# Designs tried in a protein design run: peptides against a protein of PDB entry 4JHK. Part 168

Target 1, 212 residues: chain A of PDB entry 4JHK
Amino acid sequence: EDYKIQSFDLETQKLLKTALKDPGSVDLEKVSSVIVDQSLKDQVFSREAGRICYTIVQAEAKQTNGSVFRRNLLNRLQQEFKAREETRKRSTQEWVCLVSFICNIFDYLKVNNMPMVALVHPVYDCLFRLAQSDALKNEEEVDCLVLQLHRIGDQLEKMNVQLMDELFNLLRDGFLLQEDLSSMGRLLLLEILEFRAGGWKLSDTAQKYYYS

## One batch from the design tools (peptide; made by RFdiffusion4, then SolubleMPNN)

Design b2_p27_6_s3 (from b2_p27_6, 11 letters changed)
Fold by OpenDDE base, seed 3:
Structure b2_p27_6_s3 (fold): chain B 212 residues (1-212), chain A 27 residues (1-27)
Amino acid sequence: as target 1 above (212 residues)
Amino acid sequence: SLLDVEKELIESLDNPLDKKLFEERLK
């Protein structure tokens, strides 16, 4: 299986490749830090990061029955999550990368084929933050919000339908009532409202927009 | 109607490719 790690230097690529095959032979704390750092810079990589993390977790479990990597990863995620408001203030780009990464970890890092319950509220907290009026006026944040809901909205709803209802009430109100949204922002909100109403099923247009 | 509003929003977009994308959604 090929992983998109060409953005790293050759030494780091070697480190990651070794972690994927022989996690016991590398510093897994360092590996987790490298992955998180890059995920905070590159939203596209955050998707790949989820796959990489899952593979390393599985490899370590098989090799040593350990969970050092997962523990370090989640600890770092928690640190970044706690500082999310400061991150948003500093850089919208880093903020949406953080949200994307957390959502992708939720999506890929399963326990017994189930989402980690501990990540449900952190994910919702991030999405609710993106649904606030000061965030909805920023297309970059709206893009992130809608993208994550397309990717994991159905899973999140299964975990807590009440929170999803509350979230979408905010999105509906934003679409209908908030004056300083761009036309694109309004269109994206409308699209995601209809996406959920349609049972979280992707249209051809949505596929082209988000995955092409 | 909501459809009319959506059409107006699409017309407000600057990028022709975006216009086409969302117009296709209406089909």
Scores: peptide ipSAE 0.293, ipTM 0.882, DockQ to the pose 0.013; fails the geometry check
Fold by OpenDDE base, seed 4:
Structure b2_p27_6_s3 (fold): chain B 212 residues (1-212), chain A 27 residues (1-27)
Amino acid sequence: as target 1 above (212 residues)
Amino acid sequence: SLLDVEKELIESLDNPLDKKLFEERLK
């Protein structure tokens, strides 16, 4: 299986490849840090990072029944999450990358075939932040919000329907009441409102748009 | 109706590709 890691230098690529095959032979703390750092810079990689992380976790579990990588990854994610407001102030791009990465980890990294309960509130907190008025007026943040909800909304709702209801109340209010939204922003909000109302089911056309 | 609102929003878009995207969703 091929992984998109061409954005890294050759030494780091080798490190990642080794981690994927023989995680016990590398510094998994370093590996986790490298993955998080790159995910904060590249949203495209952020999606791939979820798959990479899953593979490393599975490889370590199989090899040593260990969870060193997962622990280090989650610790780093927690650090970035705690600093999310500062990140947002510094760079909208890094902020949306952070959200994207956390959501992708939630999507790919499962424990016993179940989503990590520990990530539920952090994910919702990020989405709630994107649903605030100051974020909804920013198309980049709206794009991120809607994209994540398309990808993991159904899973999140299964974990906590009450939080999802609260989130969508904010989105509805934003769509109906907030004056400084762009037309595109409003259309995206309307689409996601209807998407949930339809049971989180994508048409073939929508599937191609969001997952191609 | 929401459909009317959506149509108005689509018409307000500047990018023709964006218009096409959302118009296709209405079909």
Scores: peptide ipSAE 0.295, ipTM 0.884, DockQ to the pose 0.013
Fold by OpenDDE base, seed 2:
Structure b2_p27_6_s3 (fold): chain B 212 residues (1-212), chain A 27 residues (1-27)
Amino acid sequence: as target 1 above (212 residues)
Amino acid sequence: SLLDVEKELIESLDNPLDKKLFEERLK
């Protein structure tokens, strides 16, 4: 499998490639840091980062039955999550990258083929933040929210349906009651409301909008 | 109706590609 790591310098690319194959031979803390740093700047990479992280975790588990990489990764994610409000105020782009990355890690980094329970509340907290009125008026944040729900909404609901109901109550209220939403924002909210109502089945519109 | 609201929102879009995209969804 090929991984999209061309955005890194050659030395870092080598580091990542080695981590993917022989994680015990590299500084896994450094590897995790590099991946997180890039994911906070590039939302497209954040998706790929999930796959990379999963591969490294599996490789380390097989090689040494260790979890050094995962531990470092989660520690860094926790730090970034705790500072999410500051990040949001500083840069909307970095904020949505953070959310995207956390969601992608949730999506790809499975434990015994199950989502990491420890990430459920952090993911919901991020999505709830995006569902607040001050965020819904920002199309970039709405786009992020809807994108993540398209990708992992079904999985999240299985983990906690009550939180999902609460989240979608906010989205419904935003769609119906909030006056300063853009037309696109409203359409995206409507689409995701109907998406869930339809059993989380991907529409052609969503496919074209987010994956073309 | 909700459908009427959606149509109105689509009509309010400036980008014709976006209009087309969401119009297709209504079909």
Scores: peptide ipSAE 0.297, ipTM 0.884, DockQ to the pose 0.013
Fold by OpenDDE base, seed 1:
Structure b2_p27_6_s3 (fold): chain B 212 residues (1-212), chain A 27 residues (1-27)
Amino acid sequence: as target 1 above (212 residues)
Amino acid sequence: SLLDVEKELIESLDNPLDKKLFEERLK
């Protein structure tokens, strides 16, 4: 199976490939750190990282019935999550990468085909932060928010519909009341409002904007 | 109306490709 890891040096690529096939033969803490570090720099990779992480988790479970990688990964994620405000202050790009990565981990790392309950509130916390007025004025943050909701909104709602209602109240208010949104930002908010209202069905507009 | 607002927003976009994209949504 092909994974998009060409951005890493050859030694790291080898490390990752080995982790995917024989996780017991590598330092899984190192692997998790490398994946998280790169995910904070590259939003495209952050999505791929979710798939990579899922595969490593499965490989370790199959090999030793262990969960060392997942534990290290989640520990690192927790550290980054705790520092999310500082990250946002330092770099909007790194912030949206962090959100994207957490959302992708939520999406891909499932236990018995179910999302990890422990990630529900952290994901919502990130999305709520993106839904604040100071974030909605930034198109990059709006892009991230809307993208994540398209990808995992239906799953999140199943986990906690009350939080989703509260989140979308903020988005509605932003769309209707906030004056310093860009036209694109406002259009994206409108689209996501209608997306949920339509039962989380992917629209042609969303497909073309985010995937083409 | 909301439709009128959406049309105005689309018209305000600078990128013609974006305009086309969201105009298609109105169909």
Scores: peptide ipSAE 0.289, ipTM 0.881, DockQ to the pose 0.013; fails the geometry check

Design b2_p27_6_s4 (from b2_p27_6, 13 letters changed)
Fold by OpenDDE base, seed 3:
Structure b2_p27_6_s4 (fold): chain B 212 residues (1-212), chain A 27 residues (1-27)
Amino acid sequence: as target 1 above (212 residues)
Amino acid sequence: SLEDVEEELIESLDNELDKKLFEERKK
């Protein structure tokens, strides 16, 4: 299986490739840090990062019955999550990358083929933050919010429908009542409201946009 | 205000999240 790691230097690529095949032979803390660092800079990579992380977790479990990588990854993720407001203040780009990364980890990092329960609230917390008025006025944040809901909204709802209802109440209110939304932002909110109302079913066009 | 409601929800989720993440790491 091929992984998109061309953005890293050759040495780091080698490290990642080794981690994927022989996780016991590398510093898995370093590997996790490298993945997180890059995910905070590149939202496109964050999608791939989820898949990479899952593969490393499975490889380590199979090889040594260990979970060192997952522990380090989650530890770093928790640190970044706790500092999310400062990150947002410093850089909107880094903030949306963080949200994207957390959502992608939720999407890919399954345990016994089930989502990690511990990630449900962190994901919702990030989405709720994006649903606040000060975030909805920023098109970059709205784009991130809508993108994640398209990707994992159905899964999140299955985990907690009450939180999803609350989130979409906020989005509806934002769409109807907030005055300083961009035109695109308003359209994106309307689209996601309709998307959920339609049972999270993607059109062919939407499928290409969000998953290709 | 809507913002106040949002902040209250976030605060509630944040506290629960910390506990659950910690528990998951211990497994």
Scores: peptide ipSAE 0.017, ipTM 0.435, DockQ to the pose 0.053; fails the geometry check
Fold by OpenDDE base, seed 5:
Structure b2_p27_6_s4 (fold): chain B 212 residues (1-212), chain A 27 residues (1-27)
Amino acid sequence: as target 1 above (212 residues)
Amino acid sequence: SLEDVEEELIESLDNELDKKLFEERKK
């Protein structure tokens, strides 16, 4: 498998590659930190990070029956989640990267092929934050919100339909009532409303767009 | 109709790239 890690320097790339194949030979705490740090800077990598993390988790489980990486990853994720408002204040870009990362971890880091229940509320909390009026006026945040819902909305709804209903009530209100939305933002909200109403089904073209 | 609203909104977009991206999402 090919992983998109070209944004790292060569030494870090080597570290990641080793972690992917021989996790027992590297400092997995360091690896997790590197991945999280980069995910906060690069949204493209933030998407890829979920897959990378899953691979490392599986590799470690198979190699040593360990879970050091996952533990450290989730611990760091928890820290970043707790500080999400500060992150948002500091940088919208970092904030949407954080949301993307959390959502991608939810998407890829399965346990027994099931989503981690512990991530459900954190993911929803992030999405609810993006659905607030002060966030909906920012195209970057709306784009992030809609993108994540396209990618994991169906899964999230299966985990908690009540929260999804509440979330989409906010989105409908935003679409209908909020005046300072950009044209694109309004379109994206309409699109995601229809997307869910249509059963979370993507066309082939949309599939490529959201998952490429 | 919702389709009409979407079309009007698409036409209101100032950025051609954004317009294209949204159209791709709707295909």
Scores: peptide ipSAE 0.011, ipTM 0.348, DockQ to the pose 0.014
Fold by OpenDDE base, seed 2:
Structure b2_p27_6_s4 (fold): chain B 212 residues (1-212), chain A 27 residues (1-27)
Amino acid sequence: as target 1 above (212 residues)
Amino acid sequence: SLEDVEEELIESLDNELDKKLFEERKK
């Protein structure tokens, strides 16, 4: 598999490659920290981080039956989630990267082929925050919201349909009632409303757009 | 175990709904 780690320096790239192959030979706490740090500032990597994390988790489990990496990763993720409002205030870019990262971890880091239940509410909390009026007026946040719903909306709904209904009530209200949405923001909201109504199914063209 | 890690995380989040969902999955 090809992992998008070119944004790291060469030493860190080597560290990550080693973690993917031989996790027992590296400091997995450091690896987890590096991945989280980069995911908070690079949205492209943030979208790939889940896959990388999954691979490391599987490699460690296979090699030593250990879970050091996952433990450290989730601990750091929890810390970042708890500080999400501070992150949002500091940097919209870091905030949307955080949301993307959490959603990607939810998508890839499964236990027995099931999403981690502990991540369900944190993911919804992030999406609900993006669905507030102060966030909907920011096209970058709307883009993030819609992107995540395209990627994991169907899975999230299966975990808690009530929360999904509540979330989409906010999105509908934003689309219909909020006056300070950008034209693109309004179109994105309409699109995601229709996407769910259509059973979370994308065309091939749309699939490429959201997963390229 | 994998479930132990998830359980620890759920407990730390103090979310009763997540705890319930986790318990349901264990059944």
Scores: peptide ipSAE 0.027, ipTM 0.595, DockQ to the pose 0.820; fails the geometry check
Fold by OpenDDE base, seed 1:
Structure b2_p27_6_s4 (fold): chain B 212 residues (1-212), chain A 27 residues (1-27)
Amino acid sequence: as target 1 above (212 residues)
Amino acid sequence: SLEDVEEELIESLDNELDKKLFEERKK
Protein backbone atom coordinates (compact mmCIF):
# COMPACT_ATOMS: atom_id res chain seq x y z
CA GLU B 1 0.00 0.00 0.00
CA ASP B 2 1.09 3.53 -0.77
CA TYR B 3 0.68 6.24 1.84
CA LYS B 4 1.16 9.96 1.33
CA ILE B 5 3.85 10.79 3.85
CA GLN B 6 6.10 13.01 1.75
CA SER B 7 5.62 15.91 4.15
CA PHE B 8 7.81 14.15 6.71
CA ASP B 9 11.58 13.98 6.66
CA LEU B 10 13.18 10.78 5.45
CA GLU B 11 13.88 9.43 8.91
CA THR B 12 10.29 9.93 9.99
CA GLN B 13 9.05 8.42 6.77
CA LYS B 14 11.10 5.35 7.53
CA LEU B 15 9.68 5.25 11.02
CA LEU B 16 6.13 5.38 9.71
CA LYS B 17 6.77 2.77 7.06
CA THR B 18 8.25 0.46 9.66
CA ALA B 19 5.29 1.03 11.94
CA LEU B 20 2.97 0.02 9.13
CA LYS B 21 4.74 -3.29 8.57
CA ASP B 22 6.49 -4.14 11.83
CA PRO B 23 4.97 -2.06 14.61
CA GLY B 24 6.72 -4.05 17.32
CA SER B 25 10.08 -2.73 16.21
CA VAL B 26 9.35 0.97 16.73
CA ASP B 27 8.24 3.34 19.47
CA LEU B 28 4.51 3.43 18.84
CA GLU B 29 3.98 6.29 21.25
CA LYS B 30 6.34 8.39 19.19
CA VAL B 31 4.63 7.30 16.00
CA SER B 32 1.23 8.32 17.32
CA SER B 33 2.55 11.69 18.41
CA VAL B 34 4.10 12.37 15.03
CA ILE B 35 0.90 11.50 13.22
CA VAL B 36 -1.26 13.68 15.44
CA ASP B 37 1.15 16.61 15.28
CA GLN B 38 1.23 16.56 11.51
CA SER B 39 -2.52 16.12 11.25
CA LEU B 40 -3.01 19.29 13.26
CA LYS B 41 -0.95 21.21 10.70
CA ASP B 42 -2.00 19.66 7.41
CA GLN B 43 -5.60 19.00 6.56
CA VAL B 44 -4.67 16.93 3.54
CA PHE B 45 -2.55 14.66 5.68
CA SER B 46 -5.27 14.43 8.29
CA ARG B 47 -7.31 12.53 5.74
CA GLU B 48 -4.47 10.15 4.99
CA ALA B 49 -3.75 9.79 8.69
CA GLY B 50 -6.97 7.88 9.19
CA ARG B 51 -5.86 5.15 6.83
CA ILE B 52 -2.38 5.08 8.31
CA CYS B 53 -3.71 4.75 11.82
CA TYR B 54 -6.04 1.93 10.89
CA THR B 55 -3.24 0.03 9.20
CA ILE B 56 -0.93 0.39 12.20
CA VAL B 57 -3.68 -0.72 14.56
CA GLN B 58 -4.34 -3.79 12.45
CA ALA B 59 -0.66 -4.57 12.10
CA GLU B 60 -0.05 -4.36 15.84
CA ALA B 61 -3.08 -6.44 16.62
CA LYS B 62 -1.93 -9.10 14.21
CA GLN B 63 1.69 -9.07 15.32
CA THR B 64 1.43 -8.89 19.09
CA ASN B 65 -2.28 -8.68 19.81
CA GLY B 66 -1.39 -5.33 21.29
CA SER B 67 -3.07 -1.95 21.28
CA VAL B 68 -0.28 0.39 22.34
CA PHE B 69 -0.60 2.58 19.28
CA ARG B 70 -4.37 2.94 19.52
CA ARG B 71 -4.20 3.74 23.21
CA ASN B 72 -1.63 6.46 22.70
CA LEU B 73 -3.48 7.84 19.69
CA LEU B 74 -6.80 8.07 21.48
CA ASN B 75 -5.23 9.56 24.58
CA ARG B 76 -3.67 12.29 22.48
CA LEU B 77 -6.93 12.88 20.66
CA GLN B 78 -8.70 13.23 23.97
CA GLN B 79 -6.23 15.88 25.05
CA GLU B 80 -6.61 17.82 21.82
CA PHE B 81 -10.38 17.55 21.92
CA LYS B 82 -10.52 18.90 25.45
CA ALA B 83 -8.46 21.89 24.35
CA ARG B 84 -10.46 22.47 21.15
CA GLU B 85 -11.77 25.92 22.11
CA GLU B 86 -8.28 27.14 22.88
CA THR B 87 -7.10 25.71 19.59
CA ARG B 88 -9.88 27.50 17.73
CA LYS B 89 -8.96 30.80 19.37
CA ARG B 90 -5.33 30.34 18.49
CA SER B 91 -5.77 29.23 14.90
CA THR B 92 -8.78 28.51 12.75
CA GLN B 93 -6.56 26.40 10.53
CA GLU B 94 -5.44 24.20 13.41
CA TRP B 95 -9.02 23.93 14.61
CA VAL B 96 -10.35 22.69 11.29
CA CYS B 97 -7.41 20.31 11.05
CA LEU B 98 -8.33 18.91 14.44
CA VAL B 99 -11.94 18.43 13.41
CA SER B 100 -10.86 16.84 10.16
CA PHE B 101 -8.55 14.45 11.95
CA ILE B 102 -11.15 13.37 14.50
CA CYS B 103 -13.66 12.80 11.72
CA ASN B 104 -11.14 10.84 9.68
CA ILE B 105 -10.30 8.64 12.65
CA PHE B 106 -14.02 8.03 13.05
CA ASP B 107 -14.22 7.14 9.39
CA TYR B 108 -11.24 4.80 9.15
CA LEU B 109 -10.46 3.46 12.61
CA LYS B 110 -13.31 1.00 12.76
CA VAL B 111 -13.89 -1.98 15.00
CA ASN B 112 -15.27 -5.03 13.25
CA ASN B 113 -15.98 -2.75 10.31
CA MET B 114 -18.13 -0.52 12.50
CA PRO B 115 -17.50 3.02 13.71
CA MET B 116 -16.27 3.44 17.26
CA VAL B 117 -19.22 4.50 19.37
CA ALA B 118 -16.84 6.31 21.69
CA LEU B 119 -16.14 8.89 18.98
CA VAL B 120 -19.75 9.69 18.10
CA HIS B 121 -20.34 12.42 20.64
CA PRO B 122 -16.92 14.02 20.21
CA VAL B 123 -17.51 14.22 16.47
CA TYR B 124 -20.95 15.74 16.92
CA ASP B 125 -19.56 18.22 19.44
CA CYS B 126 -17.08 19.41 16.85
CA LEU B 127 -19.69 19.67 14.13
CA PHE B 128 -22.11 21.51 16.39
CA ARG B 129 -19.36 23.98 17.20
CA LEU B 130 -18.84 24.58 13.50
CA ALA B 131 -22.58 25.09 13.11
CA GLN B 132 -22.69 28.01 15.55
CA SER B 133 -23.23 31.45 14.07
CA ASP B 134 -19.75 32.69 14.92
CA ALA B 135 -18.27 29.78 13.00
CA LEU B 136 -20.66 29.82 10.05
CA LYS B 137 -19.50 33.31 9.12
CA ASN B 138 -16.00 31.90 8.55
CA GLU B 139 -15.70 30.24 5.18
CA GLU B 140 -12.86 27.99 6.33
CA GLU B 141 -15.02 26.56 9.10
CA VAL B 142 -17.98 26.13 6.77
CA ASP B 143 -15.74 24.32 4.31
CA CYS B 144 -14.64 21.96 7.05
CA LEU B 145 -18.16 21.36 8.31
CA VAL B 146 -19.56 20.58 4.90
CA LEU B 147 -16.60 18.42 3.94
CA GLN B 148 -16.94 16.25 7.04
CA LEU B 149 -20.67 15.87 6.59
CA HIS B 150 -20.12 14.76 3.03
CA ARG B 151 -17.58 12.18 4.16
CA ILE B 152 -19.11 10.78 7.32
CA GLY B 153 -22.61 12.25 7.58
CA ASP B 154 -24.34 9.06 6.54
CA GLN B 155 -22.38 6.99 9.05
CA LEU B 156 -22.83 9.53 11.79
CA GLU B 157 -26.57 9.72 11.26
CA LYS B 158 -26.83 5.96 11.63
CA MET B 159 -25.20 6.32 15.03
CA ASN B 160 -27.55 9.06 16.24
CA VAL B 161 -30.28 10.46 14.03
CA GLN B 162 -31.60 12.79 16.71
CA LEU B 163 -28.33 14.68 16.95
CA MET B 164 -28.13 14.86 13.18
CA ASP B 165 -31.60 16.37 13.04
CA GLU B 166 -30.60 18.96 15.60
CA LEU B 167 -27.43 19.76 13.71
CA PHE B 168 -29.25 20.27 10.45
CA ASN B 169 -31.81 22.47 12.14
CA LEU B 170 -28.92 24.77 12.98
CA LEU B 171 -27.63 24.61 9.43
CA ARG B 172 -31.05 25.39 8.01
CA ASP B 173 -31.42 28.34 10.33
CA GLY B 174 -27.97 29.53 9.39
CA PHE B 175 -28.77 29.33 5.72
CA LEU B 176 -32.10 31.10 6.03
CA LEU B 177 -31.56 33.57 8.83
CA GLN B 178 -27.90 34.41 9.27
CA GLU B 179 -26.97 37.62 7.48
CA ASP B 180 -23.18 37.58 7.54
CA LEU B 181 -22.55 34.37 5.63
CA SER B 182 -20.24 34.55 2.68
CA SER B 183 -21.72 33.78 -0.71
CA MET B 184 -19.76 30.56 -0.85
CA GLY B 185 -20.74 29.68 2.70
CA ARG B 186 -24.39 30.07 1.87
CA LEU B 187 -24.00 27.93 -1.22
CA LEU B 188 -22.23 25.23 0.76
CA LEU B 189 -24.95 25.17 3.39
CA LEU B 190 -27.61 24.85 0.73
CA GLU B 191 -25.69 22.06 -0.92
CA ILE B 192 -25.28 20.06 2.28
CA LEU B 193 -28.96 20.51 3.14
CA GLU B 194 -29.84 19.11 -0.25
CA PHE B 195 -27.25 16.37 0.09
CA ARG B 196 -28.83 14.95 3.22
CA ALA B 197 -32.32 15.40 1.82
CA GLY B 198 -31.20 13.33 -1.13
CA GLY B 199 -30.07 10.47 1.08
CA TRP B 200 -26.39 11.38 1.34
CA LYS B 201 -25.72 10.55 -2.30
CA LEU B 202 -23.50 12.40 -4.75
CA SER B 203 -22.74 12.30 -8.41
CA ASP B 204 -19.42 10.86 -9.46
CA THR B 205 -18.06 14.34 -10.08
CA ALA B 206 -19.13 15.63 -6.70
CA GLN B 207 -17.81 12.52 -5.02
CA LYS B 208 -14.36 13.12 -6.41
CA TYR B 209 -14.41 16.63 -5.02
CA TYR B 210 -15.31 15.63 -1.48
CA TYR B 211 -13.63 12.24 -1.16
CA SER B 212 -10.37 12.81 -3.04
CA SER A 1 -22.48 17.61 32.24
CA LEU A 2 -19.72 16.14 30.16
CA GLU A 3 -19.22 13.41 32.72
CA ASP A 4 -22.87 12.49 32.55
CA VAL A 5 -22.70 12.26 28.79
CA GLU A 6 -19.63 10.06 28.99
CA GLU A 7 -21.25 7.73 31.48
CA GLU A 8 -24.35 7.48 29.37
CA LEU A 9 -22.22 6.73 26.36
CA ILE A 10 -20.39 3.91 28.11
CA GLU A 11 -23.65 2.38 29.21
CA SER A 12 -24.96 2.47 25.68
CA LEU A 13 -22.01 0.61 24.21
CA ASP A 14 -22.67 -2.89 22.95
CA ASN A 15 -19.14 -3.62 21.86
CA GLU A 16 -16.70 -4.45 24.63
CA LEU A 17 -13.83 -3.15 22.60
CA ASP A 18 -15.53 0.21 22.24
CA LYS A 19 -15.91 0.32 26.00
CA LYS A 20 -12.23 -0.33 26.40
CA LEU A 21 -11.34 2.30 23.85
CA PHE A 22 -13.43 4.87 25.62
CA GLU A 23 -11.87 4.02 28.94
CA GLU A 24 -8.45 4.37 27.40
CA ARG A 25 -9.30 7.91 26.37
CA LYS A 26 -10.28 8.76 29.90
CA LYS A 27 -7.06 7.49 31.50
Scores: peptide ipSAE 0.019, ipTM 0.528, DockQ to the pose 0.081

Design b2_p27_7_s1 (from b2_p27_7, 15 letters changed)
Fold by OpenDDE base, seed 5:
Structure b2_p27_7_s1 (fold): chain B 212 residues (1-212), chain A 27 residues (1-27)
Amino acid sequence: as target 1 above (212 residues)
Amino acid sequence: SSLEKLREEIRQQADTDFAKFMEQLDA
């Protein structure tokens, strides 16, 4: 399989490629750190990172029945999550990358075709933070929120419909009551409200309206 | 507020979920 790792130097690319094929031959802590670091500054890579992580996890499980990579990955993720509010204050870009990465890991790292239960509340916590008024006024955060809900909203709802209801109550309130939303932000909120109301689907007409 | 309480509960549970998961992996 081909993976989008062109953003790394050649040495790191080699490291990642080796991890994908022979995880036991590399320092998996280093690999996890490299992946997380890049994911925190590049949202495009963050999506690919989920797939890469899944592959490495599977490769290690197959090779040694081990979970060293997953442990290191989630340990780093936990550390970043704990510092998420400080990260948001420091850099909106890093914050949305962090959220994206956590959501992508939730999306890709499934066990027995089920999402990791351990990530459900962390993901919801991040999404609830993005749904606060101070975040909704920032289009970059709204973009992130809506993007993640498009990607994993249906899965999250299956894990906890009550939290999803509460989250969307906030989004509806933001859409209806918050005055300092950008035009695009307001449009995106409306879109995601309709998206869920439609069973996490958009009609062709709606798709064209919101994204053309 | 009820929302603040809910968010606090989610945050606490998130921390707990991470911790428990890591403990399981290290066991």
Scores: peptide ipSAE 0.385, ipTM 0.885, DockQ to the pose 0.846
Fold by OpenDDE base, seed 3:
Structure b2_p27_7_s1 (fold): chain B 212 residues (1-212), chain A 27 residues (1-27)
Amino acid sequence: as target 1 above (212 residues)
Amino acid sequence: SSLEKLREEIRQQADTDFAKFMEQLDA
């Protein structure tokens, strides 16, 4: 399998490759830090990071029956989550990367083949923050919100349908009532409303209409 | 407002969820 880690220097690439194959031979705290740091800067990598993290977790479990990487990863994730408002104020880009990363971890990193219940409220908290009026006026935040809902919305709804209903009430209100949405933002909100209403799927025609 | 209360509840629960999970990992 090919992992997209070409953005790292050669030394770090070797570190990551070793972690994927022989996690017991590397500093897994350092590995987790590197992954989180890069995920906060590169939203494309944040998606790949989920897959990488899953692989390392599985490799460590098989090799040593350990969970050092997962522990360090989630500890760092918790720290970044706690500081999310500060991050948002500092950099919208880093904020949406953080949300993307948390959602990707939720998507890929499962416990006993089940979604991590511990991440449900953190994910919803992030999505609710993106659904506030001050965030909906920012197209970058709307892009992030809609992207995550496309990727994990169905899974999240299964975990807590009541919160999903409340979230989409906000999105509906934003679409209908908020005046300072961008044209694309408004279009994306409409699309995601229809996406959920259609059972978290779109027809080919609708897909072309919204994303062509 | 009701929305503000809901968000606060979610935030508090999020913190709790993280804490509980970390405790489970240490058990």
Scores: peptide ipSAE 0.391, ipTM 0.888, DockQ to the pose 0.898
Fold by OpenDDE base, seed 2:
Structure b2_p27_7_s1 (fold): chain B 212 residues (1-212), chain A 27 residues (1-27)
Amino acid sequence: as target 1 above (212 residues)
Amino acid sequence: SSLEKLREEIRQQADTDFAKFMEQLDA
């Protein structure tokens, strides 16, 4: 299986490749830090990071029955989550990368094919933050919100439908009542409202309408 | 407001969930 790690230097690439195959032979704390750092800077990588993390977790479990990598990963994630408001104030780009990363970890890092329960409320907290009026006026944040809901909305709803209902009430109100939304932002909100209403799926025609 | 209360509860639960999970991993 190929992993997209070309954005890293050669030494780091080697480190990651070794971690994927022989996690016991590398510093897994360093590996986790590298992955998190890059995910906070590159939203595209954050998607790949989920797959990489899952593979390393599985490899370590199989090799040593250990969970050092997962512990370090989630510890760092917890730290970044705690500082999420400061991150948002500092950089919208880093903020949306953080949200994307948390959502991708939720999506890929499953135990016994089940989502990590520990990430449910953190994910919802991030999405609720993106659904606030001060965030909805920023197209970059709306893009992130809608993208994550497309990716994990159905899974997240299964974990807590009540919170999903509350979230979408905010999105509906934003769509209908908030006046300082961009045209594209408003379209994206409409699209995601329709997406959920349609059972978390959208026709190809609608897809092109909203995203092309 | 009810929304503010809900958000606060989510935040608190998020912190708790993280902490508990980390404790479980270390046990």
Scores: peptide ipSAE 0.375, ipTM 0.884, DockQ to the pose 0.872
Fold by OpenDDE base, seed 1:
Structure b2_p27_7_s1 (fold): chain B 212 residues (1-212), chain A 27 residues (1-27)
Amino acid sequence: as target 1 above (212 residues)
Amino acid sequence: SSLEKLREEIRQQADTDFAKFMEQLDA
């Protein structure tokens, strides 16, 4: 398989490639740290990172039945999550990358084809933060929110429908009541409201209306 | 206030979920 790791230097690329094939031969703590660091800087990579992480987890499981990589990954993720408000204050870009990364891990890093229960509330916490008024006025945060809901909304709802209802109540209120939304932000909120209402699906007509 | 309470509960549960999962991995 090919992975989008061209943003790393050659030595790090080699490290990652080795981790994907023979995780026991590399420092998996270092690998996890590198992946998380890059995911916080590059939203494109943050998406790919989920797939990379899944592959490494599977490779280690097959090789040694171990979970060292997953442990280090989630430990780092926990640390970044704890500091999420500080991250948001420092850099909106890093904040949305963090949210994207957490959501991607939720999406890809499944156990027995089931989402990790441990990530459900962390993901919802991030999404609820993005649904606050101060975040909804920022198009970059709205983009992130809507993107994640498109990707994993149906899965999250299955894990906790009550929280999803509460989240979408906030989004509806934002759409209807918040005055300082951008035109695109308002459009995106409307789209995601309709997306869920339609069973997490978009019709061709809706796709054309909102994204063409 | 109700929303604030809910958010706090989610945050607390998030921390708990992480902690429990890490504990399971170390067991």
Scores: peptide ipSAE 0.387, ipTM 0.886, DockQ to the pose 0.891

